# Peptides against a protein of PDB entry 4ASU, part 81

Target 1, 270 residues: chain A of PDB entry 4ASU
Amino acid sequence: ATLKDITRRLKSIKNIQKITKSMKMVAAAKYARAERELKPARVYGVGSLALYEKADIKTPEDKKKHLIIGVSSDRGLCGAIHSSVAKQMKSEAANLAAAGKEVKIIGVGDKIRSILHRTHSDQFLVTFKEVGRRPPTFGDASVIALELLNSGYEFDEGSIIFNRFRSVISYKTEEKPIFSLDTISSAESMSIYDDIDADVLRNYQEYSLANIIYYSLKESTTSEQSARMTAMDNASKNASEMIDKLTLTFNRTRQAVITKELIEIISGAA
Target 2, 83 residues: chain B of PDB entry 4ASU
Amino acid sequence: FTFASPTQVFFNSANVRQVDVPTQTGAFGILAAHVPTLQVLRPGLVVVHAEDGTTSKYFVSSGSVTVNADSSVQLLAEEAVTL

## One batch from the design tools (peptide; made by RFdiffusion4, then SolubleMPNN)

Design b2_p13_4_s3 (from b2_p13_4, 5 letters changed)
Fold by OpenDDE base, seed 4:
Structure b2_p13_4_s3 (fold): chain B 270 residues (1-270), chain C 83 residues (1-83), chain A 13 residues (1-13)
Amino acid sequence: as target 1 above (270 residues)
Amino acid sequence: as target 2 above (83 residues)
Amino acid sequence: SALEQFRAALEAL
């Protein structure tokens, strides 16, 4: 490589390093906000799931329609965030299919679609785009919930798959159940609940779905921002190492050029 | 007893004496060992009666309330403010 | 897009 080539590459990598450092700072700011907003969201979301845990709602084996909701975002450069969700979605879809269930998929965030489109295109009902540009709101979750409920797909049971935040350095891909109104209303374990009006139960289920989606979005966002910070930090370090290597190569090449020029001068060949 | 909005937690697994909630079917009081039920909130006043006899008032928008067989209660409002 | 160019550049690292 010529000195010019090395210099050009050095300039390029230095620019990348500046970008990755900037992105790290942006991700840090978003993470700090997301973590603060996750605290109440977790209480709220876990509270919404309490019914399903306590009632031990089971879907009858004869019920075959299963919905998988994968929660991520449109934004890359966050390590394994999207691939982890997609991997679990694939695994679950395969297991459900092997059990003779019909599986449909909803992607929250375009990255899910981008990963699964080739293999699961026919199973996708809808993909929600523009996820991750702004912090998710309850309104966003409500829109997703309503669109799901209005999709015309009469699922019996579903799974929402998202990355649960553990720490700045750790997330876990988890699954939470989603049940149809019919499944909830017909569940034997629900018989202990006093006579619930069908309209009340429908409205309750709508809130429950929105709540769970909201919770999943908040967990996902926090996990994503933390993972992005780490990814950008690693990219910055890798760029630094490459800069160091190229700088050494540049210095060696420069010395060789100077030596050659000196020899040419001394030999009178110049 | 858990009472939260998406953005704020008011009670988290707390013991309370009674919670009065505004539901679409009417306002009712949730006492200790209330029968399991599911209700949907209407905009209105929530009153939490603590074991020490203190009362706290909240205005809530829409939401849900769950009373479970284990006497746990989840009051989840879309919006809630302390009064 | 600048982001796509950036991603491509990172992948080339």
Scores: peptide ipSAE 0.008, ipTM 0.869, DockQ to the pose 0.014
Fold by OpenDDE base, seed 2:
Formats: structure tokens, C-alpha cells, sequence
Structure b2_p13_4_s3 (fold): chain B 270 residues (1-270), chain C 83 residues (1-83), chain A 13 residues (1-13)
């Protein structure tokens, strides 16, 4: 490589390093906010799931319609955040299909669609776009819940798949159940909840779905920002190492050029 | 007893004596070992009676309340404020 | 897009 080529490459990598450092700082600020907002959201979301855990709601085996909701975002450069959710969705869809279930998919965030479009396009009901620019609100979750409930797809049960935040360096892809109104109302374990008005139960289920979606969005957002911060830190370190290597190569090449020119001068003067 | 909104936690797995909640069917008091029930909140006052005899008041907008067989209660309001 | 170019550059790091 010529000195000019090395210089051009050094300039390019230095610019990338500046961008990755800036992105790291932006991700760090968003992470700190997301983690703060996740604390109450986790209590709220886990509280909404308590019924399903305590009542041990089961879907009868003869029920065949299953909904998979994958939760991520539109934004890249966050490591395996999207691919982990998509992998779990594929695994779940395959297991359900092998069990003779009908599977439909909802994607929260455009990245899920981008990954699954080729293999699962016919199973997609809807993809929610414009996810991840702003922190998710309960209003956003309510819109998603309402659109799902109004989609005309009569699922029996479903799975919401998202990345649960563990720490700044760790997330885990998890699945939580969602149930239809009919599945809840017909569950034998719900018999202990006497005199529940059908309208009350319907409204309760709408809140429950919105609550779970909100929780999943908050977990996903925190995980994503943390993963992006880590990815940008790693990219910045890798760029630094490459700058060091190229700087050494530049210095060696410069010395070789000078030596060659000196030899040519000495040899031409002879 | 857990009482939270999407943005704030008021009680997290706390022991309380009684919780008065505004529901669509009316206001009722949740005592220890209340029968399992599901209700939807209407805008109104929540009153939490602690074991120490202290009483806290809250205004809630909408949401849900769950009383489970194990006497656990989840009060989940869309919006809630301390009064 | 500038974002795609940036992503490709990061993948090449």
C-alpha cells in the first residue's frame, strides 16, 4: 500500500471512531433513562402477569390458533438484540407448527420483519414501525394492544418474545404468555373468581395486554440501549487498535520510501 | 399488595390491612383473605390502610385490580397520584 | 444510505 492509501484509510477509521464514540455517549444517556423508567415498569408489568402465573391458565390442546409477538425496534447497531428475538420466534413457530398449531406473527419494530420476511412472510399479520426513536409510553403500548384486538385474528393463546434486561452487559430473550378473552373465561382455574362480569373481564384483558406490551417494550428498550452502548464501545476499541496498527505500518512504509530514495540518489550519483 | 402505575410504584409486595378501591361496579374494601376477584378501576379514590394504622390516599384514573386466592393483590392504575 | 455505509464500515472493523 502507498503512503497515500494508508493515510486515506487512517482518516476513514479515525472518522468512524469519532462516530462510534459519539454513538456510545448517546446510547449511554438513553440507557440511563431507560433503566430508570424500567424500574416502575417492571413492577407494573410483572404485576400484570401475576394472574396468569397464579391462576395457571392453560389453553386446551384442541385450540390451534397461536399468536407470536416479537418485540424489538427499527434501529440497528445493537449487537444481537434483533437476531436473538427473531431466533426465539423461529424456534417457537417451528415447535407450534410441529404441534399442529396455526401460527401468526406480529412484529414490533421493522427489524423483525427484515429478518423474517423471506421465511415467514405469510405468517405476518402486522408490523409496527417507528419503534425506538423515542422511549415507549403506555399510550404506545395501548395503540399496539388495540390494533391487535381489532385485527380480526381470533387467537386462542400467544407468546410475547422480548429481551429482558439483566445488567448493562447482559440481557436474556424471554417469552411471556398472552391469552385470549375466551381462553381466560373458559379456564377451569378461573372458577374461583366468581361473579366476574363479561364486560369487566373484557376490559381487564385489554388492560392486561397493554400492560404486558408496555412491560416488554421497556425491557426491550433498556436491553437495546445497553447492547448498543457495548457495541459502540467495542467498535471504538477495535478502531483504536486498527489506528495503532496502521500508524506503525505508515511509519515503516515512510522509512522504506526514504531509504529507497536515498539509495536511488546515491546510486544515481555514482 | 402491589400498587403501581407505568411510571411509579407506591407499594411493592407490602402487607396492608385494607385497600379501598373505586371500581366500575362501585367502591369496595379489600381485606385480608378477600375472595378472589378481577375488577376494572374507575376514576376515584384509593385508600390504603397500613397495618400500623396509617392511611394513605391516592387518586387513580383507570386500570385493574386483581385479588388472588393467595391473598396477593395487584392494583395497576394507568395514572395515579398521591393525595 | 449513509447509515448502510456506516454499518458496512463497522462490520469491516
Amino acid sequence: as target 1 above (270 residues)
Amino acid sequence: as target 2 above (83 residues)
Amino acid sequence: SALEQFRAALEAL
Scores: peptide ipSAE 0.012, ipTM 0.865, DockQ to the pose 0.014
Fold by OpenDDE base, seed 1:
Structure b2_p13_4_s3 (fold): chain B 270 residues (1-270), chain C 83 residues (1-83), chain A 13 residues (1-13)
Amino acid sequence: as target 1 above (270 residues)
Amino acid sequence: as target 2 above (83 residues)
Amino acid sequence: SALEQFRAALEAL
């Protein structure tokens, strides 16, 4: 490579490093906020799942309609955040299909659609876009819940798949159940609850769905910002190492050029 | 007893004597060993009676309350403020 | 897209 080529490459990598460092700082600030906001959201979300865990709600095997909700965002450069969710969605969809279930998919964030469109386009009901630019609110979760309930797809049970935050260096892709109103109302384990008005149960289920979506969005956002911070740190380090290597190559090449020019002068080779 | 909004936790697995909740079907008191039930909140006052005799008041918007067979209670409000 | 170009540039590092 000529000195000019090395210089051009150095300039390009230095610019990338500046961008990745800036993105790391932005991700770090968003992560710190997301982690703080996740604390109450986790208590709230886990509280919303308590009924399903304690009542041991089971879907009868004759029920065939299953909904998979994948939770991520529109934004890239966050390592395996999207691919981990998509991988689990694919696995779950394949297992359910092998069991003779009808599977439909909802994507929260455009990245799920981008990964699954080629193989699962016929199973997608809807994709929610514009996810991940701002911290998710309960209002956002409510809009998603309402759109799902109004989609006309009468599922029996479902799975919400998201990345649960563990630490700055760790997340785990998890699945939580979602149940239809009919599945909850017909569950034998619900007989221990007092005679619940049908309108009350419907409204309760709407809140439960919004609650779990909100929880999943908060876990996903915290995991994503942490993973992005790590990815941008790694990219910045890789860029630094490449800058060092190219700088050494530049210096060696420069010395070789100078030596060649000196030899040409000394030899009288015009 | 757990009482939370999406943004704030007021009680997390606490023991309380009684919780008065405003529901769409009417306000009722949740005592120890209350029968399992599901209710939806209406805008109104929540009153928490602690075991030590202290009483705290909250205003809630909408949400849900769950009383389970194990006597655990989840009060989940969309919005809640201390009064 | 500018983002795809940026990703490709990062992968080349």
Scores: peptide ipSAE 0.006, ipTM 0.861, DockQ to the pose 0.014
Fold by OpenDDE base, seed 3:
Structure b2_p13_4_s3 (fold): chain B 270 residues (1-270), chain C 83 residues (1-83), chain A 13 residues (1-13)
Amino acid sequence: as target 1 above (270 residues)
Amino acid sequence: as target 2 above (83 residues)
Amino acid sequence: SALEQFRAALEAL
């Protein structure tokens, strides 16, 4: 490589390092906010799931329509955040298909569609874009819930797949169930909840869905920002190491060029 | 008893004596061993009666309330403020 | 895009 090539590469990597450092700081700020906002959101979301756990709601085996909601974002550079969700979605879709279920997919965030488009394009109902620029709100979750309910796809059961935040260095891709109004209404275990008005149950389900989506978005966001912070830190370190290596190479190459030029001058070959 | 909004937790698995909730079908009091039920909140006043005799008041917007067979209660409001 | 170039550069690191 010429001195010019090494210099160009050094400049490029130094610029990348500046960007990664900046992104790390931005991700750190977003992570701190997301982690703080996740605490109440987790209580809220787990509270919404409590019914399904306590009532042991089961979907009848004859029910075939399954919805998979993958939760991520539009933004990359966050390690395995998107690929982890997509991998779980693929696994779930394959298992459901093997069980003779019809599977439809909703992507929250454009990255899910980007990963799954080639293999699962025909299964996508909708993809929500513009996810991850701002912290998710309950309003955002409500919009997603409403769009899902109005999609015309009469699912019996669903799975929401998202990254649950564990720590700054750890997340886990998890799945939570979503049930249709009909599945909830027909569940034998719901008989203990006496005299539930049909309109009340419908509205309850709408809130429940929005609540679960909101929870998943908050878990996903916190996981994503943490993973991005880590990824950008690692990228910054790798860039630093490469800068050091290239700087050594530059110095050696410069010495070699000077030596060659001196030999050419001495030999009269200039 | 769990009472939360998306942004704030007021009670997390707490023991309370009574919770008065505003529902679309009317306001009702949740006592110990209340029958399992699902309700949707209307905008209104929530009153929490603690075992120590303290009473806390909250204004809530829309949301849900669940009373389970195990006597656990989840009050989940879209918005809630202490009064 | 600048983002794709950035990703490619990060992967090459």
Scores: peptide ipSAE 0.007, ipTM 0.863, DockQ to the pose 0.014

Design b2_p13_4_s4 (from b2_p13_4, 6 letters changed)
Fold by OpenDDE base, seed 2:
Formats: sequence, C-alpha cells, structure tokens
Structure b2_p13_4_s4 (fold): chain B 270 residues (1-270), chain C 83 residues (1-83), chain A 13 residues (1-13)
Amino acid sequence: as target 1 above (270 residues)
Amino acid sequence: as target 2 above (83 residues)
Amino acid sequence: DALERFRAALEAA
C-alpha cells in the first residue's frame, strides 16, 4: 500500500471514530432517559400482567388462532436487539405451527419486517413503522392496541416478544401472554371474579393490552439504547486500535520509502 | 396494593387498610380480603387509607383496578395526580 | 470486519 492509500484509510477511520463517539453520547443520553422512564413503566406493566399470573388463564387446546407481536424499532446499529426478537418469534411460530395452530404476526418497528419478510411474509398482519425516533408514550401504545383490536383478526391467544432490560450490559428476550376477551371471559379460573359486566371486561381488556404494549415498548427502548451505546463504544475502540495499527504501518512505509530514495541517490551517483 | 400510572408510582406492593376507588359502576371501598373483582376507573378521587391512619387523596382520569383472591390489588391509572 | 459492516449500515441509513 502506498503512503497515499494508508493516509486515505486513516482519514476514513478517524472520521468513523468521530461518528461512533458522537453516536455513543447520543445513545447514552437516550439510555439515561429511557431508564428513568422505565422505572414506573415496569411497575405499571408488571401490575397489568399480575392478573394473568394469578388467575392462571388457560387457552383451550381446540382454539387455534395465535397472535405473535414482536417489539423492536426502526433503527439499526444496536447489536442483536432486532435479531434476538426475530429469533424468538421464529421459534415460537414454528412451535405453534407444529402444534397445529394458526399463527399471525404483528411487527412493532420496521426491522422485524425486514428480517422476517422472506420467510413469514404471509403471516404478517401489520407492521407499525416510525418506532424509535422518540420515546414511546402511553398514547403510542394505545394506538397500537386499538389498531390490533380493530384489525378484524380474532385471535384466541397471543404472545408479545420483546427485550427486557436487565442492566447496561444485559437484556433478555422475553415473552408475555396476550389473551382475547373471549378467552378471558370463558376461563374457569375467572369464575372467582363474580358479576363482571361484559362492557367492563371489554374495557378492562383494552387497557390491559395497551398497558402490556406500553411496558414492552419501554423495556425494548431501554434495552435498545443500552445496546447501541455498547455497540458504539466497541466500534470506537476497534477504530482506535485500527488507527494505531495503520499509524505504525504508515511510519514503517515512510521509512522504507526514504531508505529506498537514499539508496537510489547513492547508487545513481556512482 | 400497587398504585401506578405509566409515568409515576404511588404505591408498590404496600399494605393499606382501605382504598376507595371511583369506578364506572360507582365508587366502592376495597378492604382487606375483598372479593375478587375487575373494574374500570372513571375520572374521580382515589382515597388511600394507610395502616397508620394516614389518608392520601389522588385524582385519576381512567384506568383499571384489579382485586385478586390473594388480596393483592393493582390500581392502574392512565393519569393520576396527588391532591 | 465490524467497521466495514458499520460503514455499510451508515451508508444505508
């Protein structure tokens, strides 16, 4: 490689390092906000899921329609955030299909569709785009919930798959159940909840769905920003190492060129 | 007893004496060992009676309340403010 | 190379 080539590469990598450092700082700021907002959201979301855990809602085996909601975002450069969700979705879809269930998929964030389009295009009901540019609000979750409920797809049971935040360096892809109104109303374990008005139960379920979606979005966002911060940090470190290596190569090449020129001068003067 | 909005936690697995909630069917008090029920909140006042005798008041917009067989209660409001 | 993948992602964005 010529000195010119090495210099060009050095300049390019230095520019990339500047970009990755900047992106790290942006991700760090977004992470800090997301983590603060996750604290109440987790209590809220876990509280909403408490009914399903305590009532042990079971879907009859004869019910075949299953909905999978994958939660991620539109934005890349966040490590395995999208692929982890997609992998879990594929696994769940395969297991359900093997059990003779009909599976439909909803993607929250365009990246889910990008990954699953080739293999699962016919199973997609809808993909929600414009996810991840701003922090998710309860209003956003309500819109998604409403769209799902109005989609006309009458599922019996569902699963929402998202990345749960553990720490700055760790997330876990998790699955939480979603139940249809009919499944809840017909569940034997719900018999202890006496005299529930049908309209009340419907409204309750709408809130429950919105609550769970909101929770999943907050967990996903926090996980994503943390993962992006880590990815950008790693990229910046890798760039630094490459700059060091190329700088050494540049210095060696420069010395070799000078030596060659000196030899040519000496040999030509003879 | 858990009482939260999407953005704020008021009570997290706390022991309380009584919670008065405004529901679409009317206001009712949740005591210890209340029968299991599901309700939807209407805009109104929530009153929490602590074991120490203190009373806290909140205004809620909408949401849900769950009373489980194990006496756990989840009050989840879309919006809530301390009064 | 992680950096090449990053460049490709930046160009695609």
Scores: peptide ipSAE 0.021, ipTM 0.895, DockQ to the pose 0.015
Fold by OpenDDE base, seed 3:
Structure b2_p13_4_s4 (fold): chain B 270 residues (1-270), chain C 83 residues (1-83), chain A 13 residues (1-13)
Amino acid sequence: as target 1 above (270 residues)
Amino acid sequence: as target 2 above (83 residues)
Amino acid sequence: DALERFRAALEAA
């Protein structure tokens, strides 16, 4: 490599390092906010899931329509955040297909579609874009819930797949169940809940879905920002190491060029 | 008893004496060993009666309330403020 | 490497 080539590469890597450092700081700020906002969101979301756990809602085996909601974002550079969700979605879809179920997919965030479009394009109902620029709100979750409910796809049960935040260095891809209104209304275990008006149950289910989606978005966001912060830190360190290596190479190459030029001068003067 | 909004937790698995909630079908009080039920909240006042005799008032917008067979209660409001 | 992934992402953008 010429001195010019090395210099160009050095400049490029230095610029990348500046970007990664900046992104790390931005991710750190977003992470701190997301973590604070996750605390109440987790209580809220887990509270919404409590019914399904306590009532032991089961979907009849004859029901074949399954919905998979993958929760991620539009933004990259966050390690395995998107691929982890996509991997679990693929696994779940394959398992359901093997069981003879019909599977449809909703992607929250464009990255899910980007990963799965080639293999699962026909199974996608909708992909929600513009996810991850701003912290998710309950309003955002409500919009997603409403769109799902109005999609015309009459699923029996579903799975929402998202990254649950554990710590700044750890997340886990998890799955939570979602149920259709019909599944809930027909569940034998729901008989203990007396005199539930159909309209009330419908509204309840709408809130429940929005609540679960909101929770998943908050978990996902926190996980994503943490992962991005880590990824950008690692990238910055790697860039630093490369800069050091290239600087050494530059110095060696410079010395070699000078030596060559001196030899040429000496040889030409003979 | 759990009472939360998306942004704030007021009670988390707490023991309370009674919770008065505004529902679309009418306001009702949740006492110990209340029958399991699902309700949707209407905008209104929530009153929490603690075991120590203290009462706390909250204004809620919309949401849901769940009373389970195990006497656990989840009050989930879209918006809630302390009064 | 995180840096290589970043480069790839920048080149794709």
Scores: peptide ipSAE 0.023, ipTM 0.899, DockQ to the pose 0.014
Fold by OpenDDE base, seed 1:
Structure b2_p13_4_s4 (fold): chain B 270 residues (1-270), chain C 83 residues (1-83), chain A 13 residues (1-13)
Amino acid sequence: as target 1 above (270 residues)
Amino acid sequence: as target 2 above (83 residues)
Amino acid sequence: DALERFRAALEAA
């Protein structure tokens, strides 16, 4: 490589390093906010799941319609955030299909669709785009819940798959159950809940769904921003190492050029 | 007893004497060992009676309340403010 | 994405 080529490459990598450093700082700011907002959201979301855990709601085996909701975002450069969710979605879809279930998929965030489009396009009901530019709100979750309930797909049971935040260096892809109104109303374990009005139960289920979606979005966002910080830090470090290597190469090449020029001068071949 | 909104936690697995909630079917008090029930909140006043005799008041918007067989209670409001 | 391509190139190098 000529000195010119090395210089051009150095300039390019230095520019990329500036971008990755900037992105790291942005991700750090978003992470700090997301972590703070996750604390109440987790209490809220876990509270909403309490009924399903305590009532041990089970779907009869004869019920065949299953919904998978994958939660991520539209934005890349966050390590394995999207691929982890997609991997678990694929696994769950395959297991359900093997069990003779009908599987439909909802993607929250465009990246899920991007990963699964080729293999699972026919199973997608809807993809929610424009996720991840701003922190998710309860309003956003409510819109998603409403769209799902109005989709006309009469699922019996479902799974919401998202990345749960553990720490700045760790997340885990998890699955939480969602149930249709019919499944909840027909569950034997619900018999202990006295004379629940059908309208009340419907409205309750709508809130429950919105709550769980909101919770999943908050967990996902926190995990994503943390992972992006790490990814951008790694990219910046890799760029730094490459800059160092190229700088050494530049210096060696420069010395070689100087030596060659000196030899040409001394030999009179100039 | 857990009482939270999406953005704020008021009670987290606390022991309380009584919680008065505004529901679509009417206002009722949740006492210790209340029968399991599910209700939807209407906008109104929530009153929490602590074991120490203190009373806290909140305005809530829409939401849900769950009383489970194990006497756990989840009050989840879309919006809630302390009075 | 130029950054992803760059990262991939850096990881491959």
Scores: peptide ipSAE 0.020, ipTM 0.881, DockQ to the pose 0.012
Fold by OpenDDE base, seed 4:
Structure b2_p13_4_s4 (fold): chain B 270 residues (1-270), chain C 83 residues (1-83), chain A 13 residues (1-13)
Amino acid sequence: as target 1 above (270 residues)
Amino acid sequence: as target 2 above (83 residues)
Amino acid sequence: DALERFRAALEAA
């Protein structure tokens, strides 16, 4: 490689490093916000899931329709955030199919679709795009919930798959259940709950779904921003190492060029 | 007793004496060992009676209330403010 | 888009 080539490459990598450092800072700021907003969101979301845990709602085996909601975002450069969710979605879909269930998929964030399109395109009901540009709001979750409920797909049970935030350096892909109104209404374990008006139960279920989606979005966002921060840090470090290597090569090559020029001068080889 | 909105937590697994909630079917008081029920909130006042006799008032927009068999209660409001 | 440029740069790298 000529000195010119090395210099060009060095410049390119240095520019990349600047970008990754900048992105790290942006991710850090978003992470800090997401973490703050996750605290109440967890209480809220976990509270919504309490019914399902306490009632131990079971879907009858004869019920065959299962919905998988994968939660991520549209934005890349966040390590294994998207692939982790997609992997678990694939696994869950395969397991359900093996059990004779019909599986449909909803993707929250375009990255889910991008990963699963080739293998699961026929199973997708809808993909929600423009996720991750702004922090998720309850309104966003409500829109997703409403779209799901209006999709016309009458699922019996579902799974929402998302990355739960553990720490700045750790997340875990998890699954939480979602149930149809019919499944909740027919669940034997629900008999202990006083006579609930059908309209009340429907409204309750709508809130529950929105709540769970909101929770999942908040967990996902926090995990994603943290992972992005880490990914950008790693990219910056890798760029630094490459810069060091190329700089060494540059220096060696420069010395060789100088030596050659000196020899040409001394030898009179014009 | 857990009382939260998406953005704020008011009570987290707290012990309370009574919670008065505005529901679509009417306002009712949740006492200790209340029968399990599911309700939907209507806009109105939530009153939390603490064990120490203190009373806190909140305005809620909408949401849900769950009373479980184990006496745990989840009051989840879309919006809530302290009064 | 800075991200696209970044991706392009990474691919070129």
Scores: peptide ipSAE 0.020, ipTM 0.896, DockQ to the pose 0.014

